Peptides against a protein of PDB entry 6DSZ. Designs and how they scored, part 30

Target 1, 361 residues: chain A of PDB entry 6DSZ
Amino acid sequence: NYVVTAQKPTAVNGCVTGHFTSAEDLNLLIAKNTRLEIYVVTAEGLRPVKEVGMYGKIAVMELFRPKGESKDLLFILTAKYNACILEYKQSGESIDIITRAHGNVQDRIGRPSETGIIGIIDPECRMIGLRLYDGLFKVIPLDRDNKELKAFNIRLEELHVIDVKFLYGCQAPTICFVYQDPQGRHVKTYEVSLREKEFNKGPWKQENVEAEASMVIAVPEPFGGAIIIGQESITYHNGDKYLAIAPPIIKQSTIVCHNRVDPNGSRYLLGDMEGRLFMLLLEKEEQMDGTVTLKDLRVELLGETSIAECLTYLDNGVVFVGSRLGDSQLVKLNVDSNEQGSYVVAMETFTNLGPIVDMCV

## One batch from the design tools (peptide; made by RFdiffusion4, then SolubleMPNN)

Design b1_p9_8_s4 (from b1_p9_8, 3 letters changed)
Fold by OpenDDE base, seed 4:
Structure b1_p9_8_s4 (fold): chain B 361 residues (1-361), chain A 9 residues (1-9)
Amino acid sequence: as target 1 above (361 residues)
Amino acid sequence: SELSKYLEF
């Protein structure tokens, strides 16, 4: 019996950065189908720490730090609706990934959304939100001592949600989402009541956004609000301020992923379907009262990479480009452009062998 | 360039 060592998946379908192994370690976590790879980011590059097999394709992978935790926890949802919260534990040389909580969040009733699974975590770690089915928003309360992930559904009137995020700086957990109806695409917000298990009216809405608005970026304080990425436009809204730009350069290819560079949301990486890497810039204006408002939005082309499925800013201008279609890359952003006008230099390339066709031989 | 100021990390 040749145990053909099943070729390990190489296509990246998710990546996240945080402090998972310790409070001090910067980690890169990479999802490759059913495989989770954990690295420590070092001055010398990526140091592999652990590989974890999951009982299904990873659909959601998010780091979060509840109050009182010294390091980040990992939320994973599989394509078969198995949810878990994982903790890294090291005892001497023994490295264990501990399941803090788990549950199956599949519903018996519901149409699986055509846009796939969306999983989001409230920035204050009050809940996890899941868009699994049309017309439903699933909530998992984050209780410290609960080993069983219990979820409930809230009905969404908006049946066709394109993307959803939790907003920052909200007294109650507040979602912001792009949805489509017969009149076009719109942005709406809802407050999530854990007590009543219902939506309350959110702080703002924006009707009739760009027809191809596809992504929501929640912006941290001091700006707050959200960025909406379309095919031709990028818009910002926080309830009080609205800004829109339509840089011609983004019309050439659809933006498909993003990642925040700065903790304050001043810079974001954007990747498009042609492998172009952009920087989205939020310019601040400080008011006389000490409030910070968004002055301007800018998009700058940095260079070209593999087509990103996911992007993760690490440190010191180093970016991980997770690719499903091509080779993943570790790239360096430089202050000065090369002779071709690129600010991107490939540091390392990770060969993608393509889809593991399970040839049942 | 104006971009260089945004590529400081």
Scores: peptide ipSAE 0.369, ipTM 0.917, DockQ to the pose 0.783
Fold by OpenDDE base, seed 2:
Structure b1_p9_8_s4 (fold): chain B 361 residues (1-361), chain A 9 residues (1-9)
Amino acid sequence: as target 1 above (361 residues)
Amino acid sequence: SELSKYLEF
């Protein structure tokens, strides 16, 4: 019986950055199927700190910092609906990943959504939202004292949610989502009442967006609102301001992932299905009253990378390109283009051995 | 380039 040592998964299916190991450390966390890899970002590159095995494929991985935590906590949801909140603890050389809370959030009744699992966290850490099933929005209230993750469902009238995010700067937790109905795709907002366990009317809506609108980006203050990415257009809406662009360059391939560069949401990285890397730019206008408004949206081609499943801006123009289909990369963004007009330089490449076919022998 | 100002990190 040759025990073929099962090769570790190499295909990346998620990545996040934050301060998980300490308040001072910048971390990169990489999800590779059931494996979580934790790195510290250093001037020398990625320093491996810990690898964690999960009891299932990682479907959601998000860092968040509740009020009064010195460092970020990690929310993980598996494809089998096991949820946990993890904390990093280090005591000298001893490294422990502690489960602060856990729970199974599977429902006995519901149609699993064809577009898969969506998990989002309120920017003020009031709740986690989950789109697991058609016509349901699951809420996990974030309470520090709860070791057991409790969830409840709110009925969602919109059965075909494409993407959903929590908005920034809202008095109550507010979701913004793209949905499809027989008339096309639309954007809607809802406030989430934890007390009443229901949706209230959100601040705005946008009916009849682009037919292929696929992603929502929640924009931080001072802009607020959301960016909606389609096949042909990129739109911004915050209730008061609407702006749309249709740069021809994005029509060539579908944008599949994004990541925020600046804390204020002035720059985003976009990756498409051809491995093209773009910068989305939010140009600001300062009004006489000191209000910052969106002046314009721009998209600039930076260069080519591996086909990104996920993108993570680290620091100093360094980007992690997490790839499922190809090799993952660390790339550097340069101020000046090379002779080919590319601003992207590969720094490191991480070999992807492809999907581990579990040969059941 | 016009893009260079947006590639300062």
Scores: peptide ipSAE 0.316, ipTM 0.895, DockQ to the pose 0.782
Fold by OpenDDE base, seed 1:
Structure b1_p9_8_s4 (fold): chain B 361 residues (1-361), chain A 9 residues (1-9)
Amino acid sequence: as target 1 above (361 residues)
Amino acid sequence: SELSKYLEF
């Protein structure tokens, strides 16, 4: 009996940083197909804590902290529409991953969206939003006492949503999304009413954005608003301020992932299809009344990495580059460039053996 | 460099 030890998946399809194991621990969570790997970030590097098998390919993985929780909870959605909220619990040497809530959020009706599954969490933890099907936005209300993830759908007039996020600093949960119609791509906002189970008019919209606008980044306070990333341009809008840049360097390859570096949204990492790593910079202007406004946007090339499927900033200029097509990396950002003009140094490389073909014989 | 100020962590 050759126990072919099924090789563990090595291709990364998601990563997130937060405080999952404790309030004090900084964690890196990595999704590799059906597997979740949990690490503690230390001064010496990544310390493995636990691996968890999921009932399906992980499609969404997000950390969130409801009011009165001491540490982050983990939301997972699988490609088969199984949703769960997970908690880390340690008792001495015993480590358990507890399912606080679960549910299947599949609809019997609707066209699965061509741009895949999108899952987002309201920054104030009022709801989870899911774009699973064209013309539908699914809402999961977040209730602490609810062990069953119950969802409802709100109809979207916009059938072709490209990307969607919840905005920060909104009195009601507010989504910002890029959508496509016959006239091009546009940005719109909606407030989400949990009570009425409907959309209300959002604070702003921007018609006729770049034709290849593909990503929405919600910007935290004090700036607020959103960044829209295209093939040729990066734009900021918050209802009052609009700013656009078209740096020639981003035209060379499509930006495919992003991650926020600073809690205040002053810096973002961007990765493209050539494995180039950029820093997006939000320059602030302080007004006489103490308000902070966006002065300028800048994009700077940091260096090259493996082609990122996902990026996550850890701490002290250390970044995890999760790769599906190549080796994942732990990289250091340096203040000074090397002889080649790169600010990126690979600290550790994690070999990707490619797709595991589970041949059940 | 002008970039160095943005690479402080």
Scores: peptide ipSAE 0.357, ipTM 0.911, DockQ to the pose 0.782
Fold by OpenDDE base, seed 3:
Structure b1_p9_8_s4 (fold): chain B 361 residues (1-361), chain A 9 residues (1-9)
Amino acid sequence: as target 1 above (361 residues)
Amino acid sequence: SELSKYLEF
């Protein structure tokens, strides 16, 4: 009996940072196909806490904190449409991952979207939104007493959604999305009514954005609104203010991932298909009435890393670069550049042994 | 540099 010790997956397909193990611990959570790895971020580096096997490839992994929770909960959706909400529970040395809620959110009817599964959480934790199928937006209401994740669909007139996020600072849950039609790509917003199970008109729209607009970043207060990232341009819109930049440096390679550095949305990390790491900067202007508005957008090249599938800022200028194609890295952002003009220093490298070919022998 | 001002954490 050759126990083929199945090699653990090493390719990273998702990562998130938050307070999952406790209110005080900073955690890095890494998705590697069907495996979830949980780390505590320490001054000495990443301390492994637990590994969890999931019953499917992780497609969505998001931390969120409902009202009255002391720590973050974890939402996971698998590629087979199994949804769960997980809680970390420690009792002395005993560590358990508790399933608070679960459900299958697969529809019998629908065309799976070509851009894959998108899962988003309302910043006020009112609902989870899922774009699984063309022309449908699935809503999972977040209720503490509900052990079964029940979902409903709202029809989207826009069949070709590229990316979608929930906006911040909205009285009702509001989505912002990039979609494609025969005339090009556009940005639209909708309010989501839980009561009526329908969309209401959102606060703003932007027609005829860049043809390759691919990502939406919801910007927290005080700025609000969204950033739209394309191949050649980065745009901001909040209903009242529009700003666009076209920095030449982003034309060389497609930006494929992003992560917010500051809670107020002043800085974002951007990664491209060549492994370049950028900082997107939001310059503020304080108005006489005490309102904060966006003055300018800037993009600065930090350096080069492995090609990121996902990025997550940890603390103290440390970033985890989750790579599917190459080695994942823990990198330090430095105030001063090295001799090559890079602000990025690799602290640790995690060898990617490639895809586990499940050869069923 | 101008960038160094934004790399304080």
Scores: peptide ipSAE 0.332, ipTM 0.901, DockQ to the pose 0.805

## One batch from the design tools (peptide; made by RFdiffusion4, then SolubleMPNN)

Design b1_p10_1_s1 (from b1_p10_1, 4 letters changed)
Fold by OpenDDE base, seed 4:
Structure b1_p10_1_s1 (fold): chain B 361 residues (1-361), chain A 10 residues (1-10)
Amino acid sequence: as target 1 above (361 residues)
Amino acid sequence: SLEEALSSLY
């Protein structure tokens, strides 16, 4: 009996950082197909803590901290629409991943969206939003004591959503999304009413954004609003302020992923299809009334890495580059550039053996 | 500057 130890998947399809194992630990969570890897980030590098097998390919993986929780919980959605909320629990040497809630969120009706599954969590942990099917937005209310994830759908008039996020600093849960219609791509906002199970008009919209606008970044307070990433432009809008930049350097390759560096959204990492790593900088202007507004946007080339499927800033200038197409990397951002003008140094490389085609022969 | 931005990471 050759127990072909099925090679563990090595291609990374998602990563997230937060405080999952404890309030004090900084964790890196890596999704590799059906496998979740949990690490503690240490001064010496990544310490493996636990691996978890999932009942399907991980499509969404997000950390969130409901009010009253001491550490982050993990939301996972699989490609087969199995949803769960996971908690890390350690009792002495025994480490358990507890399912706090679960459910299947598949609909019997609806066209699966061509852009795949999108899962988002309200920053105030009021709900989870899912774009699974065209013309539908699924809502999972986050109730503390509910072991069963119940969802409902709200109809979207916008059938072709490209990306969607929850905004920060909103009285009601508010989504911001890029959608396409026959006239082009647009940005719109909706408030989500849990009571009425409907959308209300959001605070702002921006019609006729760049034709290839592909990503929404929700910006935390004090800035608020959203960043829209296109092929040629990066735009910011918060309802009161609009800014756009078109740095020539981003035209060379499509930006495909992003990650927030600062809790206040002052800096982001951007990765493109050529493996270039950028920093997006939000410059603040403090008004006389003490309000903070966005003064400017800048994009700076940091260097080159593996082609990122996902990025996560860890700490002390360390970045995890999760790659599906190449080797994943742990890289260091240096203050000083090398002779080639790169601020990026590879610290560790994780070999990607490619897709394990489980040829069940 | 970029250097100032990077220096604040440490």
Scores: peptide ipSAE 0.557, ipTM 0.958, DockQ to the pose 0.934
Fold by OpenDDE base, seed 2:
Structure b1_p10_1_s1 (fold): chain B 361 residues (1-361), chain A 10 residues (1-10)
Amino acid sequence: as target 1 above (361 residues)
Amino acid sequence: SLEEALSSLY
């Protein structure tokens, strides 16, 4: 019996950054199928801290910091609908990943959405939202005392949700989503009532967005609102201001991932299906009353990387490019372009050995 | 400029 040592997965299907190991450490967390890798970001590169085996393929991985926590907690949802909240705990040299809460959020009734699992966390840590099934929005209230994750469903009239996020700066948890109907794609908002377990009317909507609008980015304060990314256009809306750009360069390949660079949402990284890396820039205008409004949107080509499944800005112009189709990379953004006009330099490459075909022999 | 945006990362 040749025990073929099952090769560890190398294809990246998610990455996040935050302060998971401590309040001071900057971490990179990488999801590789059923494996979670935890790194500390250092001046010397990525220092491995821990690997964690999960009971299923990681479908959602999000860091969040509830009020009064000193460091981030990790929410994971597997493709088999096992949810957990994890905490990093270190005592001397002993490292433990503690399950703070867990639960199975599978429904007995529902059509799994064709676009897969979407998981989002309210910026104020009031709830987790899950789009698992068509016509349902699942809510997990975040309560510190609950070791068991309880969820409930709210009926969503919009059956074909493309993407959804929680907005920033809302009194009540508010979702913004792109959906498709027979008339095209649209953007809508809903407030989520935890008490009544229902949707209330959101602050704004935008009907008839670009037909290929595929991603929602929630923008932090002071701008607020959302960015909608399509094939041909990038739009911003916050209820009061609308702005759209259609840079020809984005038409060449579909943008497939994004990551926020600045805490205030002034800059984002965008990756497309050709491995092009862009910076999206939000230019501010300060009004006489001290309010900050969006003046303009710009897209700048930085260079080329592996085809990103996920992007994570770390620090000092360093970006992790998580790739499913190719090698993952640690890249540096330079101030000056090279002779080819690229601002991107590969620092480290992580070999992807391809899909682990679990041959059940 | 892009250069200004990139310079602020360092």
Scores: peptide ipSAE 0.572, ipTM 0.960, DockQ to the pose 0.959
Fold by OpenDDE base, seed 1:
Structure b1_p10_1_s1 (fold): chain B 361 residues (1-361), chain A 10 residues (1-10)
Amino acid sequence: as target 1 above (361 residues)
Amino acid sequence: SLEEALSSLY
C-alpha cells in the first residue's frame, strides 16, 4: 500500500492579515489552492494555529469586521462560486472554524469574466460585491442574522471591468472600477443602492486613463479616493484632486499586486512580475483648516523577492510574500540599504514544490 | 526620505 501522502499544495494564491483568532492576535491567513492556513504573527515568527480544507479552490479571501464584532470574520469564495463567512472559535484547546453563513452565488446565465473572479467588501461592512460575469455586479447584503448568503445582480453598462474596489468615506456604498471600451480604459464610480437594487451616479469619473491600467486601490480617509496603477503610470483621484506620476522604473515590469502598510493609506507595497518590491508613498499636505490633502506620490525600490502573487504587511517592517511561481518568503524591511542597495532581507523561505497534480486514482 | 519612511515601521 503506497500511501501516496497527498502532498500539500505549496503554491500561494492569496494571503490576508488581520485579527481573526482574537481581537489581540495578529494573524496571517494563507490560501494554497483548497487549503487555508492560519498563523499567529509573533516576535519569533509565524506560529501555526489551524489548517482548514475548503470545498474548492479559494478564489477570494477577505477579512472584515462588522459593527459590534470583537474580531474579524473571513469571507471566502471558491472558484466554483461557493461563498461562506467563517468565524474562528476557540474553546480551551479545541479550535473550530464556524460557518456563520454560506451560499452558492453561481448564475445560470452570464459570461465568466476573462480577468477572473473579483470579490470586495464595503469598508463599512454593508455589502459584499462580486464581479463574476461580464456586465453584472453581484451584491451580497451583509446581515448578521442571515445564515444563507442571498445575492442579487445589478446590471453594469460597462461589460469589461478590469478591477473594482469599494471606496472609503462614502455615505452610500460606492464602487470605483477600471473598465475597457473601444475608446480605451476608463475609471468610473457608482453608488450601490441596496434598497432599489440599482446603481446611482458616483461622485467622479476619469475617462481615458492609461491603456494598461489594471489595478484600483481604495485609499482610506483622510485622503479618500483611489489609486490607479498601470504599466507606465500611477494616478490618484478623489473627485477634487488628481495627481499622476510616471516613474521609469515601473515600466521595466508589470505591477501585479499591492498591499496597504498604514491604516491611513500613506504607504503601500507593490510587487512586479520580476519580483521587485516597491514602496508607494503618499506625501501629505496639512491645510490650515486641519484637512489633509495629497501633495505627491513617490515610488521607491526596496529590493527583490520571489515573484509575489500576493503581499501582506505584518508588523515591524515584516512582509509576507506569497508566491505561486516561486518560494514564498517572510522578509524584513531594513532602514538602511545593504551594499547592493537593497532594503529587503529574507527571514524565512517556504519551498514551493510546484503544482501538485492531485491524481486521485 | 525612504529611510524616514522605513524608520517609522519600527
Scores: peptide ipSAE 0.564, ipTM 0.959, DockQ to the pose 0.937
Fold by OpenDDE base, seed 5:
Structure b1_p10_1_s1 (fold): chain B 361 residues (1-361), chain A 10 residues (1-10)
Amino acid sequence: as target 1 above (361 residues)
Amino acid sequence: SLEEALSSLY
């Protein structure tokens, strides 16, 4: 009787950093197919706290902190459209992951989007937004007392959404998205009315962006607005200001993931399909009235890592590189480059054993 | 500079 010990999945398909175990702990959460791994980030490295089996492949994993919560909650959506909000509770040595709310958000009708599931959370924790199907935007209102995640759909005129985020600093929840039509790719914004369950006109739009615009980054205050990443260009728009750069270095490979380094959105990490790690820098200009505006965008090559499926900045120049195709890494960003001009040093490597074929016998 | 940006991470 060969007990084939089912190898644990090693390919990373999501990662997030926040304060999930406590208000004080910095956590790294890693999604590996159906497995959630929870770590505490320490000066000595990653300390494992808990592993959790999910009832399906994790498609979305986001930390958020509703008003009045002392620590972050975890939103998970599975590939089978099971949604849950999880809370970490510890009582002495007993660790429990509690489901605060759950629901199935699948629709009986609709075309599943070819680009897969997108899940986003409003920065003010008013709602969760889901792009599951073409021509639909699903909204889950966030209510503290509701154990059942109820969702409704708003029809999108834009059938082919590439990426979508909630913007910061908006009176109403506002989405910014890249979409494709027969004329090309465009950026649009909508306000989401919970009351009327409809879209209102957003603050701005940008028609005819780069043909390969693939990613939206919502920028926090004081800058606000969004960054749009393409194959050849990176653009910023906030309704009042537009900036574009076309650094030749990004043309070599498609940027596929990003992570914010600073709470104020001054720096981002970018990963491409060749495993190159970049820093995107937002240069500030202080106006005479004390307002802060974006002066310029700059991209700097940091070095090479495993091909990132996801990136998350931890602390003290440490970055977790979650890889699906290769080994995941914990890397250090150094102030000085090495002889090869790299600012990246691998601290730890997590072997990816490849796809586990669950042969259900 | 990049060095200044990286230095502020420590």
Scores: peptide ipSAE 0.574, ipTM 0.961, DockQ to the pose 0.958

